# Peptides against a protein of PDB entry 2AKA: the designs that were tried, part 10

Target 1, 299 residues: chain A of PDB entry 2AKA
Amino acid sequence: MEDLIPLVNRLQDAFSAIGQNADLDLPQIAVVGGQSAGKSSVLENFVGRDFLPRGSGIVTRRPLVLQLVNSTTEYAEFLHCKGKKFTDFEEVRLEIEAETDRVTGTNKGISPVPINLRVYSPHVLNLTLVDLPGMTKVPVGDQPPDIEFQIRDMLMQFVTKENCLILAVSPANSDLANSDALKIAKEVDPQGQRTIGVITKLDLMDEGTDARDVLENKLLPLRRGYIGVVNRSQKDIDGKKDITAALAAERKFFLSHPSYRHLADRMGTPYLQKVLNQQLTNHIRDTLPGLRNKLQSQL

## One batch from the design tools (peptide; aimed at target 1 L7 L11 R292 N293)

Design b1_p11_2_s2 (made by RFdiffusion4, then SolubleMPNN; from b1_p11_2, 4 letters changed)
Fold by OpenDDE base, seed 5:
Structure b1_p11_2_s2 (fold): chain B 299 residues (1-299), chain A 11 residues (1-11)
Amino acid sequence: as target 1 above (299 residues)
Amino acid sequence: MSLEELIEQLK
């Protein structure tokens, strides 16, 4: 049987080429989170490379359809520049920035037009994620005063779709009750059926506090549960700390922490990748018959 | 690949 995720990737590419129909409800995972929630770091940890734009404020300003494909080779391809293979992930970062600026300009505005990026790697599982702009309340640069609402409207175009799973990324060092990611997820998925919670910055929590209740699914229950991760610090990123080493440190963190040790086998970036691969595959299997019928009716 | 071919692969 053909892998279901690559099959949906081909559909995504085809629809992107002709202009995505607003009525298209492809099985996908949308990544949502507030600014600085650690969303980009989670995605980079999957790839094991630094390739996403960095900075203060709104960094992701267009939807990024990130298609991870397990392969014997490591390279990236953009749908907007077919045939060009990127082996230097710094060039991938620069291309994302350039392509974003080409459409949005230099005012740090946003655009709903996706960037489609495929990454082939022996270090990834087949997984497609749609990275969305981080939710913010404060305009920066020449952004319009209503940029917060523009971002929310963009996110809603994805997360309101029935076949969209939601990867809600929240930092542990902030009040979870104030999590932008979980708030928007609860708004569109009140029963918590489509939402996967990711808790970042567990290593930055105040001494004597922990997120055990959240990770055990006791505070805000999600059917698909929560997975804690530990990302590299900004200092580690600036110091070019190896992601592989960071993943080892993450494992050590969970194993050595009194509050998380019993959960360690169901925490961390590698486990998150596995869960997302499985959940997306199963989700595609469940939704594909309906999608096929819908597409056939449109021919 | 045509949309029709893609749909066929969904079978």
Scores: peptide ipSAE 0.051, ipTM 0.772, DockQ to the pose 0.143
OpenDDE base, seeds 1, 2, 3, 4: peptide ipSAE 0.049, 0.044, 0.043, 0.049; ipTM 0.767, 0.759, 0.759, 0.771

Design b1_p11_2_s3 (made by RFdiffusion4, then SolubleMPNN; from b1_p11_2, 4 letters changed)
Fold by OpenDDE base, seed 5:
Structure b1_p11_2_s3 (fold): chain B 299 residues (1-299), chain A 11 residues (1-11)
Amino acid sequence: as target 1 above (299 residues)
Amino acid sequence: MSLEELIEQLE
């Protein structure tokens, strides 16, 4: 039997090619979070490369279908640039920016049309994520005053689907009760069946405070639980700190922190990647029979 | 690959 994630990737590509994107309830993981919640850093940590646009305001302005494929080689491919292999991940970043601007213009507007990016790497597990625009309250540039609601509406097109898992990314150094990610997840998944919580910025919490109760699933219980991660600081990102070194520091952080040491084996980016791979695989297995029937009925 | 071929792979 073929790997289930690559199989769904082929379906995603096929449907994207014919303009059928958000209408099909494909088993997938949508990544949601407020601006600066650390979504981009989490995704880059999976790949081990800097390749996502950075900046102030909303950086992700189109859905990014990020297909990670374990391979002996390392390169990226865009569905809109078939046959071109990117080995320089800076060029990947530039292509995302260019393709985004091509559709949305330079006004920092958003578009619901996905960018499909496949990354082959020996450092990744098979994993597909749909990165969605960060939720915001403040328009930037030439954005319309209702940009917040435009983003929300876009997110809802994905997260309302029954076969969509939700990766809710929340920063620990902010009030979790006000997490945009968890709020939207609770709205569409009130029983917490489809939501995986990611808690970032654990290293930026005030001294004497911790997110132990959250990570132990005691504050806002999710069936699929919470995973804490430590991303590179903005200074580290600007200084191009090696992601491998950052992952080592992340491990050290959890092991050395009195509140998190007992959870350390169930924390960090590598564990998150493993969990997402497993959960997505299982989710695909559970949903494929129904998906097949739906597709067959449309023929 | 046709949609039909993709569906066959789902079996």
Scores: peptide ipSAE 0.062, ipTM 0.780, DockQ to the pose 0.143
OpenDDE base, seeds 1, 2, 3, 4: peptide ipSAE 0.059, 0.062, 0.054, 0.052; ipTM 0.774, 0.780, 0.774, 0.769

Design b1_p11_3 (made by RFdiffusion4)
Pose (drawn by RFdiffusion4):
Structure b1_p11_3 (pose): chain A 299 residues (1-299), chain P 11 residues (1-11)
Amino acid sequence: as target 1 above (299 residues)
Amino acid sequence: AAVEAALAELE
């Protein structure tokens, strides 16, 4: 049903101002990743426009509830900017930065208050993800020293909930067994039943190595599987993001890599969007029947 | 009020 994701989108809007309540548990996807995993690039490739804050270290300092709606037209709206339509995605980036600074005292700390961004685009399938602060060790920023723990604690508030599917994002050019995202997913989902794996930067692996065993779901098995992507950034004449060319380059990469050609149809951003739309829809279908009665008791 | 309105769409 094309209606399930929109229904939950209204619930997320309604609960955006309701503070943390460990018992409230909406069906949704939380995006978890180490700071080096390239999780922003995954989201920007869904949208086809650069729109997320840039900077060293942390990009998301407040949970970003990103609601992507397939549309013939292309624009964005924030729940906190009633009625305003954003058509220039640079302004979208600037609003994320401004609304975040409006809330965060230190210009580098974090807050649990979500920013609710809805994007209408021909480049997206109906899909909703909650992007969360990336994980890191060295608090190299400017306050606070326990920032690693504040981030982990915020992630745990989301992902310890049973109805929260986990999109664990890890770079291929690292030790995947040591992935911050997969490790935290294992702490709360030991059976790997509600974690979806994303492997980025496949084109950056060392010469003569590949991630075939993980992509084939053999080395670090997850019931919902892994999906590989690459960010082969292409810019148009004006120096701006060209998503059609970037997606073609990604498709060429998988078709031409001897380790991945047999999986190409199950890799890449378009396929990832399809998978997330499908899994999120089925998950909502599964959890909606008991939802109204459960919510009454939990509020 | 927004929560009540959203919940009224269920079931």

Design b1_p11_3_s1 (made by RFdiffusion4, then SolubleMPNN; from b1_p11_3, 5 letters changed)
Fold by OpenDDE base, seed 5:
Structure b1_p11_3_s1 (fold): chain B 299 residues (1-299), chain A 11 residues (1-11)
Amino acid sequence: as target 1 above (299 residues)
Amino acid sequence: SAVEEALSLLD
């Protein structure tokens, strides 16, 4: 298909350079979910590398504009340090942490100023996501007591925009009806037109339970549907289990599970990537004429 | 201007 995603990447970079942040209604996908919902793991599975900060509580503390670009080479680059190519993704992780701390300090506060990260890889489809801080209820460390509301306000700056698609990440081993991701999505997208549901931790559900009704779009229907994924366990991450092996295990999980076997071809991380690429491309095509008109009116 | 630059990208 047309290379519309790279075009939007250039727009994002141009506006970021002039300090235009969340106020711009660019066609994009915002990733939302509670803490430990599996957002970071989904993003890392797309790249096939460990590169996001780890830890308990709030991991993402600034919006991360993650621009995936299919390329023959593999490297990352940040908008804030142009010309530097990162081939070691551990260094990418460290740079995210350093750049976050530079703005927020060491108090685990948050900032609405995005970090722009572009990853070139032969293993990715063109895809741009905005990773947002995980929703939380309890301040940790020296975080301000109103951190929950600060995060919520930050998320709302993105998800209220008409051209923003919402990737709502919910863990299956928790009450999905009360998921933070689906709640905020329902608040700003009550008709479920802009929301794509991702269900993680399907492998951690209690025996005798499943998320079939959700995945079949029968419980909380979304126009764009739900996609189930299986991420690496924390043990697997700590043990440095290869993401490629994890993707194979994910495929096996869906194929072997009685409740999900019939859905297996429409589940898993690779399918999610394809769907997001297609939906984002189409969404950009549909919204660019309107964006052009808005920009022209500002001349 | 930034707006002009953005528009040029959309051409």
Scores: peptide ipSAE 0.321, ipTM 0.902, DockQ to the pose 0.521
OpenDDE base, seeds 1, 2, 3, 4: peptide ipSAE 0.315, 0.313, 0.315, 0.315; ipTM 0.899, 0.898, 0.899, 0.901

Design b1_p11_3_s2 (made by RFdiffusion4, then SolubleMPNN; from b1_p11_3, 7 letters changed)
Fold by OpenDDE base, seed 1:
Structure b1_p11_3_s2 (fold): chain B 299 residues (1-299), chain A 11 residues (1-11)
Amino acid sequence: as target 1 above (299 residues)
Amino acid sequence: SSIEEALSLLD
């Protein structure tokens, strides 16, 4: 079971090298959410490093195939830079930005061409995610006026695939009924079979409100349920609060909150990572026979 | 072919 995710990683790398990755229905998890929903923060919390582009606008502008690999060493590798090991995660961030700009140009547009990033770390479980651009309504700067639809079309290329699980990231401090992530998930997964809900910004909810009903899977039921997380605030990020301390604060938040303490063992970033590892592993096991048959039939 | 390569990984 432990080797199934690495197997799919090799498949992803092989298909990416030939430019066919986007069209192949590989067992994978696509991360979707509105801009500023907290997607990048969730991914960085898995690694325990700051390495993703940040900003007020669209920062993820290409699909990022993020392959987390448990290892005794800590470093990153890009498929487009074979043989180069990155140990400084600021350099990883800069490489993502540079590679994004190389393909998209200076207009802050998007490209469907994935960036493949593998991170080796003792702090991660084996896990592969496809981070997708955040859904937006309003173009900024030199972005094309139809950027919303371009992003949506890109997301649909991933989330419409039957073997794609959907990690729907929604902020708790916004009306969940208006969640871009859950809306797109419901469109392509109306029965909620492939969607995992992540609720961010639980610490930023208005006083007297909570997301208990959502987290208990009572409001908008998903077969795979919801997991709440607490990310670093922008103040924490600016103050260089380390992710380890943030994870401890997250645990404390759930344990001490009257509405969430009974759920605390099934909340938080570490639990989310574990669940995703397990679900992805099981999903790969279930889908590989069908994938093999499909490939065989195409010979 | 790309398909053959993929299948070889699944062996």
Scores: peptide ipSAE 0.277, ipTM 0.881, DockQ to the pose 0.541
OpenDDE base, seeds 2, 3, 4, 5: peptide ipSAE 0.271, 0.273, 0.274, 0.276; ipTM 0.879, 0.879, 0.881, 0.882

Design b1_p11_3_s3 (made by RFdiffusion4, then SolubleMPNN; from b1_p11_3, 6 letters changed)
Fold by OpenDDE base, seed 4:
Structure b1_p11_3_s3 (fold): chain B 299 residues (1-299), chain A 11 residues (1-11)
Amino acid sequence: as target 1 above (299 residues)
Amino acid sequence: SEIEAALSLLD
């Protein structure tokens, strides 16, 4: 099997058609993080387009299965509207919002039913991620007072699965010891075998502080390590700063920073994409035999 | 079945 990620994409599509009744532990990467941790920016940086819902509070309210496929063309497709090719990524954003609202209503509720989005692009490596709602403690709008627990319960449905890798997104400008992403990862992966750490907002740390120890895997060791990234600032996003320019700025940040210069070749969004592609591919290879056996036993 | 279809993808 040469193209393992596309193979799993086909499996994901097939299982989505079957519904939640198939208790199948597919090899996947679940993306977890607190609200405003920079999770959406990381995903958009992979695609090089603005396409995710933005705003205050809970923006992701359904799991988003994001299938990135390297292609000579650039367009997006949703599983719920097969055959419709989206070339305007603003329309992709609007479709995510509309599809979310169709299922959850306008009360800002959540649903565990995934949205399946495939993005073809010459700028991506093959990579599939499951974007999950951001962890929060504060209900907004008409959300129930227990929304925090509803989100946590939803996340647990993914991250407790043995074949689920966890992309834990944590902001560096907050106390990493109190990171929601790292806490939930530690809860379900106490030995740090399934967790990949992403540290955002390194450019927003207080003067005289750095996350070097974390990035060097010395503070909270993960088998799969940590990768630092620098996303566009909110000002840059509002100002429609180009992602390509932001990626160049990210590279410059790591190269010029005294604490991170020695790590620069193992930091940044492009490196993260490469690592995730490799880790997911290897993970699929390791888990497919078991998955096949499980499926065969269900015949 | 859907399971058979899934298995066929793994061939």
Scores: peptide ipSAE 0.278, ipTM 0.885, DockQ to the pose 0.531
OpenDDE base, seeds 1, 2, 3, 5: peptide ipSAE 0.272, 0.274, 0.272, 0.277; ipTM 0.883, 0.881, 0.881, 0.885

Design b1_p11_3_s4 (made by RFdiffusion4, then SolubleMPNN; from b1_p11_3, 6 letters changed)
Fold by OpenDDE base, seed 2:
Structure b1_p11_3_s4 (fold): chain B 299 residues (1-299), chain A 11 residues (1-11)
Amino acid sequence: as target 1 above (299 residues)
Amino acid sequence: SEVEEALSLLD
């Protein structure tokens, strides 16, 4: 039932156009993680294009509602500039930056007002994600000293909603017990019912260490489990390494790694995309009756 | 209304 995701997209667009009824709890997936956790890389790998802002510090400064739509054509559209089709994904990146700056100004502040981006592609499954600012403890540049709390407050506006699934992105080369993503997820989802774990940077772990126990859902169990991914290195990103080649390398990594070979069919970006599509579809199906009832009560 | 439009989408 892939058509449920486009349905929710239309609902999202409708509510955004009229001024978001903040009281509407739409089924969605919020992406959370610390700065440099690899969130943007995961999203770009889904699309197969470089289109997200890059840089040091807080890159995502507004929520990005990313609506992926399977289509025979490849282009992007923003809700704030309807009718303009972007075929150059560099222009998409620039538009995100410009639209962000328009609202936040030049001080690199944040805003809770989302940017709505729809990407049509033959290479994607139907999937909607809300990319949220990366959690940080240290302000950079002209950021306000309380930026950490501003980000947290913004994240909480999404992840506290009952119909919000949480894609918690954690790097494997850091202490997972101290993962910002898993911490915030545990705070709002203590039973691990709404959280999907993504473990990035598995290729950057110290020799002799692995994340097998985490990926097998044995260390910090989540009902929806964990999926490991291997993203392009920063060098590869800067060099604009082909994402298709990177996905092949990811597959090879899991197949060749002694600790992960047995999990390889349930790892990697393509599998993650499939799982997210399925989980979101099922989640929408489960929540729509309640949403309909709520809307009817408002007539 | 917004609500009516939303409901229409769900039909």
Scores: peptide ipSAE 0.248, ipTM 0.876, DockQ to the pose 0.520
OpenDDE base, seeds 1, 3, 4, 5: peptide ipSAE 0.244, 0.244, 0.246, 0.243; ipTM 0.877, 0.875, 0.877, 0.876

Design b1_p11_4 (made by RFdiffusion4)
Pose (drawn by RFdiffusion4):
Structure b1_p11_4 (pose): chain A 299 residues (1-299), chain P 11 residues (1-11)
Amino acid sequence: as target 1 above (299 residues)
Amino acid sequence: AALDDVLDEIH
């Protein structure tokens, strides 16, 4: 049903101003990743436009409820900017930065108050993700020292919930067994039943190594599987993001890599979008029947 | 009111 994701989108809008309540549990996907995992690039490749804040370290300092709606036209709207239509995605980035600073006292700390961004685009499938602050150790920023713990605590508020699917993002050019995202997913989902793995930067692995065993779901098995992507950034004449060329380069990469050609049809951003749309829709279908009665008791 | 409308639609 093309209607399930939009229905939950309305619930997310309604609960955007309702503070933390450990019992409230909407079916949704939380994006979890270490700061080096490239999780912004994954989202920007879904949208086909750069729109997320840039900076060293943390990119998301408030949870971003990103609602992607397939559309013939291309624009964005924030729940906190009633009626305004954003057509220039640089302005979208600037609004994320401004609304975040409006709330965060220190210009580097975090807040649990979500920003609700909806993007209509021909480049996207109907899909909703909640992007969360990336994990890191060295609080190299400017307040606070326990920032690692504040981020972990905020992530746990989301992912300890049973209806929260986990999109765990890890870079291939690292020790995947030591992935911050996969580790935190294991702490709350030991059976790996509600974690979807994403492996980024596959084109940056050392010469003569590959991530075939993980992509084939053999080394670190997850019921919902892994999906590999690469960010082969291409810029157009104006120096701006060219998503059609970037997706073609990604497709060329998987078709030409001897370790991955046999999986190419199950790798890449278009496939990832398809998988997330499907899994999120089925998950909502599964949880919606008991939802209204459960919500009444939990509010 | 918006939440009530959404909850009514679920039934």

Design b1_p11_4_s1 (made by RFdiffusion4, then SolubleMPNN; from b1_p11_4, 9 letters changed)
Fold by OpenDDE base, seed 4:
Structure b1_p11_4_s1 (fold): chain B 299 residues (1-299), chain A 11 residues (1-11)
Amino acid sequence: as target 1 above (299 residues)
Amino acid sequence: SELEEILESLD
């Protein structure tokens, strides 16, 4: 079968329906990173819509299985409310928040139970990502004092699985050696076989500094390499800057930057989306024989 | 079942 990502999507949905989300080692990409690392912006840039919860502290409090499906039409569907097509992505955001609160309550706690969201769009490649809560050390609101460890434990449930690829999102304007994403990835993938590095906030680096060595895979080598992206600023997001315009600006950034110009064709959100599509497809193909056998034994 | 159908698709 050529449509491997949709096939795995069906598996994800089926297992979610029976409450076995955490038990099966499905080929997937888990998105990890510290709070404010730019994870949500990367995902929204894939869709070309604002649809993820925003704010201070922990915005993602449940795993979000985001299934992007290339289609002639644009709409979203949740597994928990089948038959309802969302065409307003603000409503998608509100539904994520409502569904999160329904399970976690008002204490801003976390739950390991995924939300399954499928987005049909002519602007996406087939791609499934599991967005995970951002790593944090500081509880906010009514969060328990051990929220850091709860988040870590949740992440570990995903990233320790052999068939899980790790999209490690790290901001360039912080010390990459102290990147939460790269640290957790190194812990569970010490040889860098399952980790894809995403470097955000390249436009916010101090003058005279660059992340060239990282992007060229020379500083902290990953088998699957690094891809730099430039997301909208918080001001741009608040001002509802068009994502299409932001993507054009991103392209311009890489082309015009002396340190990144030579890498420009292997940088940016569109390239990242393409790479992830290809890597996920190939990863599924490689894992299918083992997956089949495992599934058969569980039926 | 749906799972069985998916499994068959993996063959």
Scores: peptide ipSAE 0.105, ipTM 0.804, DockQ to the pose 0.701
OpenDDE base, seeds 1, 2, 3, 5: peptide ipSAE 0.094, 0.091, 0.084, 0.098; ipTM 0.797, 0.796, 0.792, 0.803

Design b1_p11_4_s2 (made by RFdiffusion4, then SolubleMPNN; from b1_p11_4, 9 letters changed)
Fold by OpenDDE base, seed 4:
Structure b1_p11_4_s2 (fold): chain B 299 residues (1-299), chain A 11 residues (1-11)
Amino acid sequence: as target 1 above (299 residues)
Amino acid sequence: SELEAILESLD
């Protein structure tokens, strides 16, 4: 009972193995956001490695159950190929792409069948996230014209469940009132009880504009609050800028910014990891009684 | 089974 996140990981793996992923309302955090909102960058910053597919348009096309496990060693494992340890995270990226294409084909379609990826690292806290396809209105490639609705339907399968927390990722350089992530979160969580706000691209805001009111939870209040982060620029990502250096730059950004200095200790990727670990752990604890009963009924 | 083992862990 001390290691609640690993316990739920075992449940996720067990149910995935028997094709029961959709039937049990597992305590989890679903990551939602528009395309290019910065979701992949946030997740990669947790691991400290480049390992997620990148590109224009829709990138994530299957749910990715990302299980971060603190360990003395660093490697990744997929549930669909147990026993293979990945130490090259470029190979992890390629495997995600290959496994996605295996199920969806080459038409850039989507599938609700999750990919389960576990990452062992000394640089992570125990944390499980479900990365979901980015919301979009524009089909790409051979995608069907209704791809927007297919993505929405897929997201709704996760975020409507009571035990699903929502990590809503929104870029600050866009109108936050029109954020796809915050809109869908408000739709399924109107009281803001299950939603954690992440504000990206704070460094890309127009001069003289800041997101202070949002980050202080004064504009669009969420019970679980907002955390601002600064991700690598696309140029930095393409140039393979070191994530450790980027995290240092993020810290410097918050400390030096007149509007955010007072919030700096409650901002940034490391703080976000800590908060998510705590939120998920507490959420699992709260849901365990109900989960036990459901599990018993399925035996 | 794995599910049974998990259930025991919840007790």
Scores: peptide ipSAE 0.096, ipTM 0.808, DockQ to the pose 0.646
OpenDDE base, seeds 1, 2, 3, 5: peptide ipSAE 0.084, 0.085, 0.079, 0.095; ipTM 0.800, 0.801, 0.797, 0.807

Design b1_p11_4_s3 (made by RFdiffusion4, then SolubleMPNN; from b1_p11_4, 8 letters changed)
Fold by OpenDDE base, seed 1:
Structure b1_p11_4_s3 (fold): chain B 299 residues (1-299), chain A 11 residues (1-11)
Amino acid sequence: as target 1 above (299 residues)
Amino acid sequence: SELEAILEELD
């Protein structure tokens, strides 16, 4: 069977339309990480466009089902406004913000109701990710005092599912032992069967330190391993540094770094995209028989 | 339904 990712995309859309949300154990990849861990930057690097909400605190406040589809054309579509093609990715960002605010209100709260966004692009591989709110401990502004627990509860609705792979995004410039992403992954996947580690901010590590042991899967082993990436800095984003240029700089970083040179072919955003495409495809294939039976029993 | 159509493709 071919085009398994698009097939699951249709399932996701259909279930969203009937309000199934996270109840179904669809083969999917959930993206988890602490606030400011670099999740949004990783996703934007896949698309090559700035299109996700940015800022301090919680930027993602609803699950974002991001469906990347390789195409000769470049545009985006939302499930909640079918037929409207977005070619300006700033408008995509604004629509995400507006749709989020419409459901959550003005208190910067969260909602478990997903936003379904499909991006057609010649620059992407077929890949679907569920971006989840960043884990936080401190409420900001008018956020509810229990926001930390609300976020965790929302994440758990996804990551506890057997068919959910976990893309755990952790910054290298923080103690990995205290990684929110790896902690939650370990809680629901103690054997490390479903977790893929992404290490961001490798370029921001303290002088004389590196994440070689982590990237070589020697410190905190995951069966699916770790992939390091280098995202644009906030300064680069504010300065409108081109993502294509950033990807070239990322490649140069790994190739020129004494600790990472030998890993360079298995690092970086392009490699991550390829790995995720392959892993998701294989995961769908493996889970499809069980999924079919479950769906049939629900009709 | 759309779900039924998808199920047929899963066979």
Scores: peptide ipSAE 0.197, ipTM 0.865, DockQ to the pose 0.671
OpenDDE base, seeds 2, 3, 4, 5: peptide ipSAE 0.180, 0.172, 0.197, 0.196; ipTM 0.861, 0.857, 0.863, 0.865

